# Designs tried in a protein design run: peptides against a protein of PDB entry 4U39. Part 104

Target 1, 302 residues: chain A of PDB entry 4U39
Amino acid sequence: SIKVIGVGGGGNNAVNRMIENEVQGVEYIAVNTDAQALNLSKAEVKMQIGAKLTRGLGAGANPEVGKKAAEESKEQIEEALKGADMVFVTAGMGGGTGTGAAPVIAQIAKDLGALTVGVVTRPFTFEGRKRQLQAAGGISAMKEAVDTLIVIPNDRILEIVDKNTPMLEAFREADNVLRQGVQGISDLIATPGLINLDFADVKTIMSNKGSALMGIGIATGENRAAEAAKKAISSPLLEAAIDGAQGVLMNITGGTNLSLYEVQEAADIVASASDQDVNMIFGSVINENLKDEIVVTVIATG

## One batch from the design tools (peptide; made by RFdiffusion4, then SolubleMPNN)

Design b2_p18_6_s1 (from b2_p18_6, 8 letters changed)
Fold by OpenDDE base, seed 5:
Structure b2_p18_6_s1 (fold): chain B 302 residues (1-302), chain A 18 residues (1-18)
Amino acid sequence: as target 1 above (302 residues)
Amino acid sequence: SRRIVTIDGKTGKVTVTE
């Protein structure tokens, strides 16, 4: 089974976005120290952590409180994650609960033997230096607790949205990018396509790989596969070129009209941009909600 | 109706709502 656990406000917003976009084949768990915020989650499983420590009033933007809250609730977290083959831990780094609890939850998942993937955001620069410093500490702790950590640099989202985009919409886009990171992997396992991957295939690329970067490309028209692939490998979300990656996981998602030729064309472009010795795997996914669009997601590991 | 499972972090109490 695949479990997605949203940790704190940002993680729970991302989980809500996943549910709203009908990401299938996964179980959703919402974790928070704030009981009122937790009640707003759309997840089927809701877990309040650190009830003794926080009395349900949240972590007060303190990562140490988030950490201690997860430690207090360790047994309950273990029970909620039990039997998972794969666990996605999603959080907005820089806050209290997400920053502190996500590494603890990730370690619990890993200790249970699940393939543990972190999908987290760095805060926007405008959120201030304190959040950036807290996020850096949380990301460092996540790296030690996961098999693969996908880090989304929120400032790079500003390069793919309109310059007049309101702050609230920028946060919604960050939630959407977190959704894309989880869905780009989970769909390869859970959703049939033209080229199917199994859990073992994904595990070979993501097990004990450390930090990863994600690129996304979307295109339409006659050359949509090639254009989407080119956009993915040149994505602003990639803080480094993919040619330095040891592993590449690629998802080619299209509508019912997606062809094997388009899948191969996209894969060839990504392969040509990658190191010659890279371990690359790719899968295709059919999403009936896509009309003429192709979405290429590239995850560069190592 | 969506089944919602809530776990109390203090007591471990599980509440199920349908």
Scores: peptide ipSAE 0.124, ipTM 0.738, DockQ to the pose 0.016
Fold by OpenDDE base, seed 4:
Structure b2_p18_6_s1 (fold): chain B 302 residues (1-302), chain A 18 residues (1-18)
Amino acid sequence: as target 1 above (302 residues)
Amino acid sequence: SRRIVTIDGKTGKVTVTE
C-alpha cells in the first residue's frame, strides 16, 4: 500500500489538494497538532499528535514542539503506517508542526521498512529569515529520515506564476506542486498507463538516494510531448541540471489520446538531457481529466 | 470518474479502471 501523510498546515493543504484532484491508489493521512485545522482535512484518516503537549492548540510555530508532539504520538503513527510499502511525507517546512514532526514521522516510516519519500517545500523568502532557518533545520532532519527527499523551493514557484499573483494563490500553487510531486510518483505505481512501473522499479531509483529535485512541464498542441519534456528539464523547480543526477524518474501523463509516439518523444528528450550512465526509468499514465494536455514530471535523484 | 488505463510492462496487459 501507498500512504500519503500530510504533516501540519502546509502538508494537510497539499493532501486536501490531492484528494480534490482525485489522486488514486493512495491512502491519505492528515497529521496536525492543531485540532481545529485537522478537522478541515478531507483525509479519511486524521491524527492529532501531541494532544497532551499542545492540547490541540498547535505548535506555536516552534519545530521543537512539532518534534515532541510526534514523539508523544509515536505508537499511533506506527499503527497508522503499518503495512505501507511506500510512505510519502509531505510538509511545508518553516512552521512548527510540519518542520518538527515530519522528520519524526519519516523516520517511523523508514523504521517500519517502507520506502519513505519526503516531498516538502522551502518557505518563500517573504515569509522571513526565521522560517528559512527553521526550514533548513527541518530539511536537514528529513534528509536523514527518508530514502528520497524532494525539496520544492517556493520562490521558484513565483517564476512560474504571474508576478501579481496574490499571496494566498501562491500558497495554493505550492500545495499544487506538492500534489504534483506525490502524484508524479504514486501514479507510476498505482495508476495504469501505457508503461507501468512496479514498486520494485521505483524502489531501485528512490531507495537511499538522499536529495532529489523535481521538474514539471505542461503543454498542449501538436508538439505537446516534446514541449512538456523540454519544460520539465528546464523547470525553475530544478535548481540543478539533470545531467548530474544518478537516477531519473520520469512520468508522462496525458489524456486518452496520449500516443506511444508522444511517450517515446518525451522520454528521448529527457534521456538526451541526462547523463548516459544515469539509471533512468519512465512510466506513462492516462488521466482522463487531462484534455489535450501532457504533463511531464521529472525527478532527479542523487 | 477518472478512467485510468494501465499497461503492464512485463505482460503487456492493459487494465482500465474507472
Scores: peptide ipSAE 0.006, ipTM 0.325, DockQ to the pose 0.054; fails the geometry check
Fold by OpenDDE base, seed 1:
Structure b2_p18_6_s1 (fold): chain B 302 residues (1-302), chain A 18 residues (1-18)
Amino acid sequence: as target 1 above (302 residues)
Amino acid sequence: SRRIVTIDGKTGKVTVTE
């Protein structure tokens, strides 16, 4: 089984976005220290952590409170994660609960023997230096607790949106990018396509790889596969080129008209941009909602 | 049938498993 656990406000917003977009084949768990915020979650499983410590009032933007809250609720977290083959831990880093609790939850998942993947955001620069410093500490702790950590730099989202985009929409886009990161992997396992991967293939690429970067490309038209692949490998979300990655996981998602030729064309482009020594696996997914669009997701590990 | 395609980056070998 695949479980997605959203931790804190940003993680739970991402989980809500995943549920709204009908990401299939995963179980959703919402974790928060703030009981009121937790009530707004669409997840089937809602877990308040640190009830004694915080009294449901949240972590007050303090990562140490988030950490202690997860430690207090360790047994409940273990029970919620039990039996998972794969666990996605998603959070917005820089806050109290997400930054502090996500590494603890990730470690619990890893200790249970699950393939543990972090999908987290760095805060926008406009959120201030304190959040950036807290996020850096949380990311460092996550690296030790996960098999693979996908870090999304929120500032790079500003490069793909209109300059006049309201702040709230920029946060929604961050939630969407988190969704794309989780879905880009989970669909390879849970959703049938033209080319399916098994869990063992994904595990080979993602086990004990440390930091990862994600690129996304979307295109339509006759050359949509090639264009989507080119956009993915040149994505602003990639803080570095995929050149130098030890592993590449690629998802080619299209509508019912997705062809094997298009899948191969996209894969060839990504392979050509990757090192000769890279372990590359790719899968295809059929999503009827995409109609004429192709979405290419590239995850570079190592 | 699940078709799995793997590219060995070292060799460029494409393996397709049905």
Scores: peptide ipSAE 0.010, ipTM 0.320, DockQ to the pose 0.138; fails the geometry check
Fold by OpenDDE base, seed 2:
Structure b2_p18_6_s1 (fold): chain B 302 residues (1-302), chain A 18 residues (1-18)
Amino acid sequence: as target 1 above (302 residues)
Amino acid sequence: SRRIVTIDGKTGKVTVTE
């Protein structure tokens, strides 16, 4: 089974976005220290952590409170994660609960033997230096607790969106990018397409790889596959070029008109941009909602 | 239910499901 755990406000917003976009084949768990915020989750499983410590009032933007809250609720987290083959831990770094609890939850998942993937955001620069420093600490702790950590640099999202995008929409886009990171992997396992991967293939690419980068490309029209692939490998979300990656996981998602030729064309472009010795795997997914759109997701590990 | 064509990436096996 695949479980997605949203941790704290940002993680739970991402989980809500996943549910709204009907991401299939995953179980959703919402975790928070704030009981009121947790009640707004769309997840079937809702877990309040640190009930004794926080009394449901949240972590007060203190990562140490988030950490202790997860430690207090360790047994309940273990029970919720039991039997998972893969666990996604999603959070916005820089806050109290997400920053502190996500590494603890990830370690619990890893100790249970699940392939543990972190999908987290760095805060926007405008959220202030304190959040950036807290996020750096949380990311460092996540690296030690996961098999692969996908880090989304929120400031790079501002390069993709319109300059006039309201702050609220920038956060929504961050939630959407977190969704895309989880879905880009989970769909390869859970959603049939033109080319399927097994869980063992994904595990080979993601097990004990440390930090990862994600690129996304979207295109339509006659050359949509090539354009989407080119956009993915040049994505602003990639803080470094993919040519230094030891592993590449690629998802080519299209509508019912997606062809094998388009899948191969996209894969060849990504392979050509990667190191010659890279371990690259790719899968395809059919999403009827995309119509004429192709979405290419690239995850570069190592 | 939708028609799904799946090709196994290792074996090339094609499976069609509806």
Scores: peptide ipSAE 0.008, ipTM 0.359, DockQ to the pose 0.056

Design b2_p18_6_s2 (from b2_p18_6, 6 letters changed)
Fold by OpenDDE base, seed 3:
Structure b2_p18_6_s2 (fold): chain B 302 residues (1-302), chain A 18 residues (1-18)
Amino acid sequence: as target 1 above (302 residues)
Amino acid sequence: SSRRVTIDGATGEVTVER
């Protein structure tokens, strides 16, 4: 089974966005120290952590409180994650609960023998230096606790949105990018396409790889496959060129009109931009909600 | 409608939300 655990405010918002987009074949768990915020989760399973420590009032933007809250709740986290083959841990880094609890939860998942994937955001520069420093500490702790850590630099999201985009919409886009990172991997296992992957294929690329980068490309029209692939490999979310990656996981998602030719064209573009010795796997997904769009997601590891 | 549950992380107490 695949479990997605959203940790703290940003992680819970990302899980809500996944549920709203009808991401299939995954179980959702929402974790928070704030009981009122947790009540707003759409997840089937909600877990309040650190009830003795925080009394449900949240972590006060302190990562050490988030860490201790997860440690207090270790046995219940273990029970909730038991039997998962794969665990996604999603959080916004820089806060109290997400920054402190996500590494503890990730370590619990890894110790249970699950393929553990972190999908986290760095805060925007406008959130201030304190959040950036807290995020750096949380990301460092996540790297030790996961098989693969996808880090989304929120400042790079500002390069793909209009300069007049309100701050609230920039946060919604960060939640959407977290959704795309989880869905881009989970759909390869859970959702049929023209080229199907299994859990063993994904495990080969993602097991004990450390940090990863994600690129996303979306296009429509006659050359949509080639355009989506080119956008993915040149994505602002890729802080480094794909040619330095040791492993590449590619998802090519389209509607019912997705052709095998389009899948091959997109895969060839990504392969041509990658190192010759790269371990590349690619799958295709059919999403009926995509009418004329193709979405290419690239995860670069190593 | 899937039954939403809240788990107390300290006690394991499960509350079913109606």
Scores: peptide ipSAE 0.400, ipTM 0.894, DockQ to the pose 0.015
Fold by OpenDDE base, seed 1:
Structure b2_p18_6_s2 (fold): chain B 302 residues (1-302), chain A 18 residues (1-18)
Amino acid sequence: as target 1 above (302 residues)
Amino acid sequence: SSRRVTIDGATGEVTVER
């Protein structure tokens, strides 16, 4: 089974976005120290952590409170994660609950023997230096607690949105990018396509790989596969080129009109941009909600 | 309709949302 655990405000917003986009084949868990914020979660399982410590009032932007809250709730987190083959831990780094609790939750998942993948954001520069410093500490702790950590630099989202985009929409786009990171991997396992991967294939690429980067490309038209692949490898979300990655996981998602030729064309472009010795695996997914669009997601590990 | 549940992480108390 695949579990997605959203931790704190940003993680829970991402989980809500996943549920709204009908990401299938995963169980959703929302974790928060803020009981009021937790009530807004669309997840089937909601867990309030640190009830004794915080009285449901949240972590006050203190990562140490978030950490202690997860430690207080360790037994219940273990019970909620038990039997998962894969666990996604999603959070916005820089806050109290997400930054402090996500590493603890990730370690619990890893200790249970699940393939543990972090999908987290760095805060926008406009959120201030304190949040950036807290996020750096949380990311460091996550790296030790996960098999793979996908880090999304929120400032790079500003390069893919209109300059006039309201701040609230920039946060919604961050939630959407977190969704795309989880879905881009989970669909390879849970959703049939033209080329299916098994969990063992994904585990080979993601187990004990440390930091990862994600690129996304979307295109339509006659050359949509090639264009989507080129956009993915040139994505602003990739802080570094995919050259030098030890592993590449690629998802080619299209509608019912997705061809094997398009899948191969996209895979060849990504392979050509990668090192010759890279361990690359790719899968295809059919999403009936995609009409003429192809979505290429690239996860570069190592 | 999957029943939404809230778990108290300190006690394990499960509340079912109706």
Scores: peptide ipSAE 0.480, ipTM 0.914, DockQ to the pose 0.015
Fold by OpenDDE base, seed 4:
Structure b2_p18_6_s2 (fold): chain B 302 residues (1-302), chain A 18 residues (1-18)
Amino acid sequence: as target 1 above (302 residues)
Amino acid sequence: SSRRVTIDGATGEVTVER
């Protein structure tokens, strides 16, 4: 089974976005120290952590409280994650609960033998230096606790949205990018397409790889496959070129009109931009919610 | 309607929202 665990406010918002987009073949778990915020989760499984420590009042933006809350609830987290083959741990770094609890939860998943993938955000620069420093500590702890850590730099989201985008919409876009990162991987396993991957293929690329970068490209029209692939490899979310990656995982998602030719065209573009010795795997996914759009997701590991 | 399950992280109490 594939489990997605959203940790704290940002992680739970991402999980809500996944549920709203009907991401299939995954179980959703919402974890928070704030009981009121947790009640707003759409996840089937909701877990309040650190109830004794916090009394459901949240972590007060303190990562140490988030950490201790997850440690308090270790046995319950273990039970909720039990039997998962793959666990996605999603969180917004820089806060209390997400920053502190996500590494603990990731370690629990890894110790259970699940392929553990972190999908986390760095805070926006406007959230201030304190959040950035807390996020750096949380990211470091996540890197040790996961097989692969996808880090989404929120400041790069500002390059793909309108400059006049309200702050609230920028956070919603961050939640959407987290969704795309999880879905881009989970769909390769859970959602049949023209080229299917199994869990073993994904495990080969993602097991013990450390940090990863994600690029996303979306396009429509006659050259949509090529355009989407080019956008993915040049994505602002890719803080480095993919030519230095040891592994590349590629998802080509389209509607029912996605052709094998389009899949190959997109794959060839990504391959041409990658190192010749790269271990590249690619899958295709059919998403009936996509009309004329192709979405290319590239995850560069190593 | 997917039954929502709430787990108390301190007690392990599982509640099913009907």
Scores: peptide ipSAE 0.069, ipTM 0.678, DockQ to the pose 0.016
Fold by OpenDDE base, seed 2:
Structure b2_p18_6_s2 (fold): chain B 302 residues (1-302), chain A 18 residues (1-18)
Amino acid sequence: as target 1 above (302 residues)
Amino acid sequence: SSRRVTIDGATGEVTVER
């Protein structure tokens, strides 16, 4: 089974976005120290952590409170994650609950023997230096606790959105990018396509790889596969070029008109941009909601 | 319809949403 655990406000917003986009084949768990915020989760399973510590009032933007809250709730987190083959831990780094609890939850998942993937955001620079420093500490702790950590640099989202995009929409886009990171992997396992991957393939690429970067490309028209692939490998979300990656996981998602030729064309472009010794795997997904669009997601590990 | 549940992480108490 695949479980997605959203941790704190940002993680729970991402989980809500996943549910709203009908991401299939995954179980959703929402974790928070704020009981009121947790009530707004669309997840089937909601877990309040640190009830004794916080009385449901949240972590007060303190990562140490988030950490202790997850430690207090360790047994219940273990029970909720038990039997998962794969666990996604999603959070916005820089806050209290997400920054502190996500590494603890990730370690619990890893200790249970699940393939543990962190999908987290760095805060926007405008959220202030304190959040950036807290996020750096949380990301460091996540790296030790996960098999792969996908880090989404929120400031790079500002490069892919209109300059006039309201701050609230920039946060929504961050939630959407978190969704895309989870879905880009989970769909390869859970959703049939032209080229299917199994869990063992994904595990080979993602097990004990440390940091990862994600690129996304979307295109339409006759050259949509090539354009989507080129956009993915040149994505502003990639803080480094993919040519230094030891592993690449690629998802090529299209509508019912997606051709095997388009899949191969996209894969060849990503392979050509990667190191010659890269371990690359790619899968395709059919999404009936996509008409003429192709979405290419690239995850570079190592 | 899978019933949504809230778990108290400290006690394990499960509340089922009606």
Scores: peptide ipSAE 0.417, ipTM 0.899, DockQ to the pose 0.015

Design b2_p18_6_s3 (from b2_p18_6, 5 letters changed)
Fold by OpenDDE base, seed 4:
Structure b2_p18_6_s3 (fold): chain B 302 residues (1-302), chain A 18 residues (1-18)
Amino acid sequence: as target 1 above (302 residues)
Amino acid sequence: SSKIVTIDGATGKVTVTR
């Protein structure tokens, strides 16, 4: 089974976005220290952590409170994660609950033997230096606790949206990018396509790889596959070129009109941009909600 | 039928396994 755990406000917003987009084949768990915020989750499983510590009033933007809250609730987290083959831990780093609890939850998942993937955001620069410093500490702790950590730099989201985008919309886009990171991997396992991967293939690419970079490309029209692939490898979300990556996981998602030719064309573009010695695995996914769009997700590891 | 396509980056060999 695949479990997606949203940790804290940002993680829970991402989980809500995943549910709203009908991401299939995953179980959703919402984790928070704020009981009122947790009640707004659409997840089937809702877990309040640190009830004794916080009394449901949240972590007060303190990562140490988030950490202690997860430690307090360790047994409940273990129970919720039991039997998962794969666990996604999603959080907005820089806050209290997400920053502190996500590494603890990830370690619990890893200790249970699940393939543990972190998908987290760095805060926007406008959230201030304190959040950036807290996020850096949380990301460091996540790297030790996961098999693969995808870090999304929120400031790079501002390169793909209008600079005049309201702050609330920028956060919604961050939630969407978190969704894309989880879905781009989970769909390779859970959703049938033209080229299906098994869990063992994904595990081979993602197990004990440390930090990963994600690129996303979306396109429509006659050259949509090539355009989507080119956008993915040149994505602002890629803080470095895919050149030099030891492993590449690629998802090519399209509607019912996705052709094997388009899949091959997209894969060839990504392969050509990668090192000759790269271990590249690609899958294709059919998403009936996509009309004429192709979405290419590239995850570069190593 | 689930098919796995692996590209060997070193050889460019595409292996399709069912």
Scores: peptide ipSAE 0.000, ipTM 0.283, DockQ to the pose 0.123
Fold by OpenDDE base, seed 1:
Structure b2_p18_6_s3 (fold): chain B 302 residues (1-302), chain A 18 residues (1-18)
Amino acid sequence: as target 1 above (302 residues)
Amino acid sequence: SSKIVTIDGATGKVTVTR
């Protein structure tokens, strides 16, 4: 089974976005120290952590409180994650609960033998230096606790949205990018396509790889596969070129009209931009909600 | 009706709401 655990406010917003977009084949768990915020989750499983420590009032933007809250609730987290083959831990880094609890939860998942993937955001620069420093500490702790850590730099989201985008919409886009990171992987396992991957294939690319970067490309028209692939490898979300990655996981998602030729064309473009010795796997997904669009997601590991 | 399962992380108390 695949479990997605949203940790704190940002993680739970991402989980809500995943549920709203009907991401299939995954179980959702919402975790928070704030009981009122947790009530707004759409997840089937809601877990309040650190109830004794926080009394449900949240972590006060203190990562140490988030950490201790997860430690207090360790046995319950273990029970909720038990039997998962894969666990996605999603959080907005820089806050109290997400920054402190996500590494603890990730370690619990890893200790249970699940393939543990972190999908986290760095805060926007406008959230202030304190948030950035807290996020850096949390990301460092996550890196040690996961098999693969996908880090999304929120400031790069500002390069892919309109310049007049309100701050609230920028956060919504961050939630959407977190959704795309989880869905881009989970669909390869859970959703049939033209080229299916199994869990063992994904595990080979993602096990004990450390930090990863994600690129996304969307296109329409006659050259949509090539354009989507080119956009993915040049995505602002990629803080570095995919050249030099030890592993590449690629998802080519299209509608019912997706062809094997388009899948191969997209894969060849990404392969040509990658190191010759890269371990690359690619899968295709059919999403009936995509009419004429192709979505290419690239995850570069190592 | 989606069942909402709430777990108290400190006590393990499970609450099921419809």
Scores: peptide ipSAE 0.049, ipTM 0.603, DockQ to the pose 0.015
Fold by OpenDDE base, seed 5:
Structure b2_p18_6_s3 (fold): chain B 302 residues (1-302), chain A 18 residues (1-18)
Amino acid sequence: as target 1 above (302 residues)
Amino acid sequence: SSKIVTIDGATGKVTVTR
């Protein structure tokens, strides 16, 4: 089974976005120290952590409170994660609960033998230096607790959106990018396509790889596969080029009109931009909600 | 209506709501 755990406010917003987009084949768990925020989750499983420590009032933007809250609730977290083959831990770094609890939850998942993938955001620069410093500490702790950590730099989202985009829409886009990171991987396992991967293939690319970068490309028209692939490998979300990556996981998602030729064309473009010795795997997914669009997701590890 | 399962992280108490 695949479990997605949203941790704290940002993680729970991302989980809500995943549920709204009907991401299939996963179980959703919302974790928070704030009981009121937790009640707003759309997840089937809701877990309040650190009830003794926080009394449901949240972590007060203190990562140490988030950490202790997860430690208090360790046994309940273990029970909720039991039987998972794969666990996604999603959080917005820089806050109290997400920053502190996500590494603890990730370690619990890893200790249970699940393939543990972190999908987290760095805060926007406008959220202030304190959040950036807290996020750096949380990201460092996540690296030790996961098999792969996908880090989304929120400031790079500002390069994709219009300059006049309201702050609320920038956060909404961050939630959407978190969704894309989880879905881009989970669909390769849970959703049939033209080229299916098994869990063992994904595990080979993601086990003990540390930090990863994600690129996304979307295109339409006759050259949509090539354009989407080119956009993915040049994505602003990639803080570095995919050259030098030890592993590449690629998802090519299209509608019912997706062809094997388009899949191969996209894969060849990504392979040509990668090192010769890269371990590259790719899968295709059919999403009936996509009309003429192709979505290419690239995850570069190592 | 999806079932909502709430777990008390301190006690392990499970509450199921519709």
Scores: peptide ipSAE 0.058, ipTM 0.691, DockQ to the pose 0.015
Fold by OpenDDE base, seed 3:
Structure b2_p18_6_s3 (fold): chain B 302 residues (1-302), chain A 18 residues (1-18)
Amino acid sequence: as target 1 above (302 residues)
Amino acid sequence: SSKIVTIDGATGKVTVTR
């Protein structure tokens, strides 16, 4: 089974966005120290952590409180994650609960023998230097606790959106990018396509790889496959070129009109931009909601 | 109506709301 665990405010917002977009074949778990915020989650499973420590009042933007809250609730986290083959841990780094608890939860998942993937954001520069420093510490702890850590630099999202985009919409876009990172992997296993991957294929690419980068491309029209692939490999979310990656996981998602020719065209573009010795695995997914759109997701590991 | 399962992180108490 695949479990997605959202940790703290940002992680829970991302989980809500996944549920709203009907991401299939996964179990959703919402974790928070704030009981009132947790009640707003759409997840089937809701877990309050650190109830003795925080009394449900949250972590006060302190990562050490988030860490201790997860440690207090270790046995309950273990029981909620039990029997998972794969665990996604999603969080917005820089806060109290997400930054402190996500590494502890990730380590618990890994110790249970699950393939553990972190999908996390770095805070925007406008959130202030304190949040950036806290996020850096949380990201470092996540790297040690996961098999693969996808890090999304929120400041790069500002290159994709209009300059006049309100701050609240920038956060919604960050939640959407977290959704795309989880869905781009989970759909390869859980959702039928033209080319299906199994869990063993994904495990081979993602086990003990450390840091990863994600690129996304979306296009429509006659050249949509080629355009989406080109956008994915040149994505602002890729802080480095994919030619230095040791492994590449690629998802080509389209509507019911997605052709094998389009899948191959997109795969050839990504392969041509990658190292010759790269271990590349690609799958295709059919999503009826995309109609005429193609979405290419590239995850570069190493 | 989706079942909401709430786990108390301190006690492990599971509450199911229909």
Scores: peptide ipSAE 0.054, ipTM 0.710, DockQ to the pose 0.016

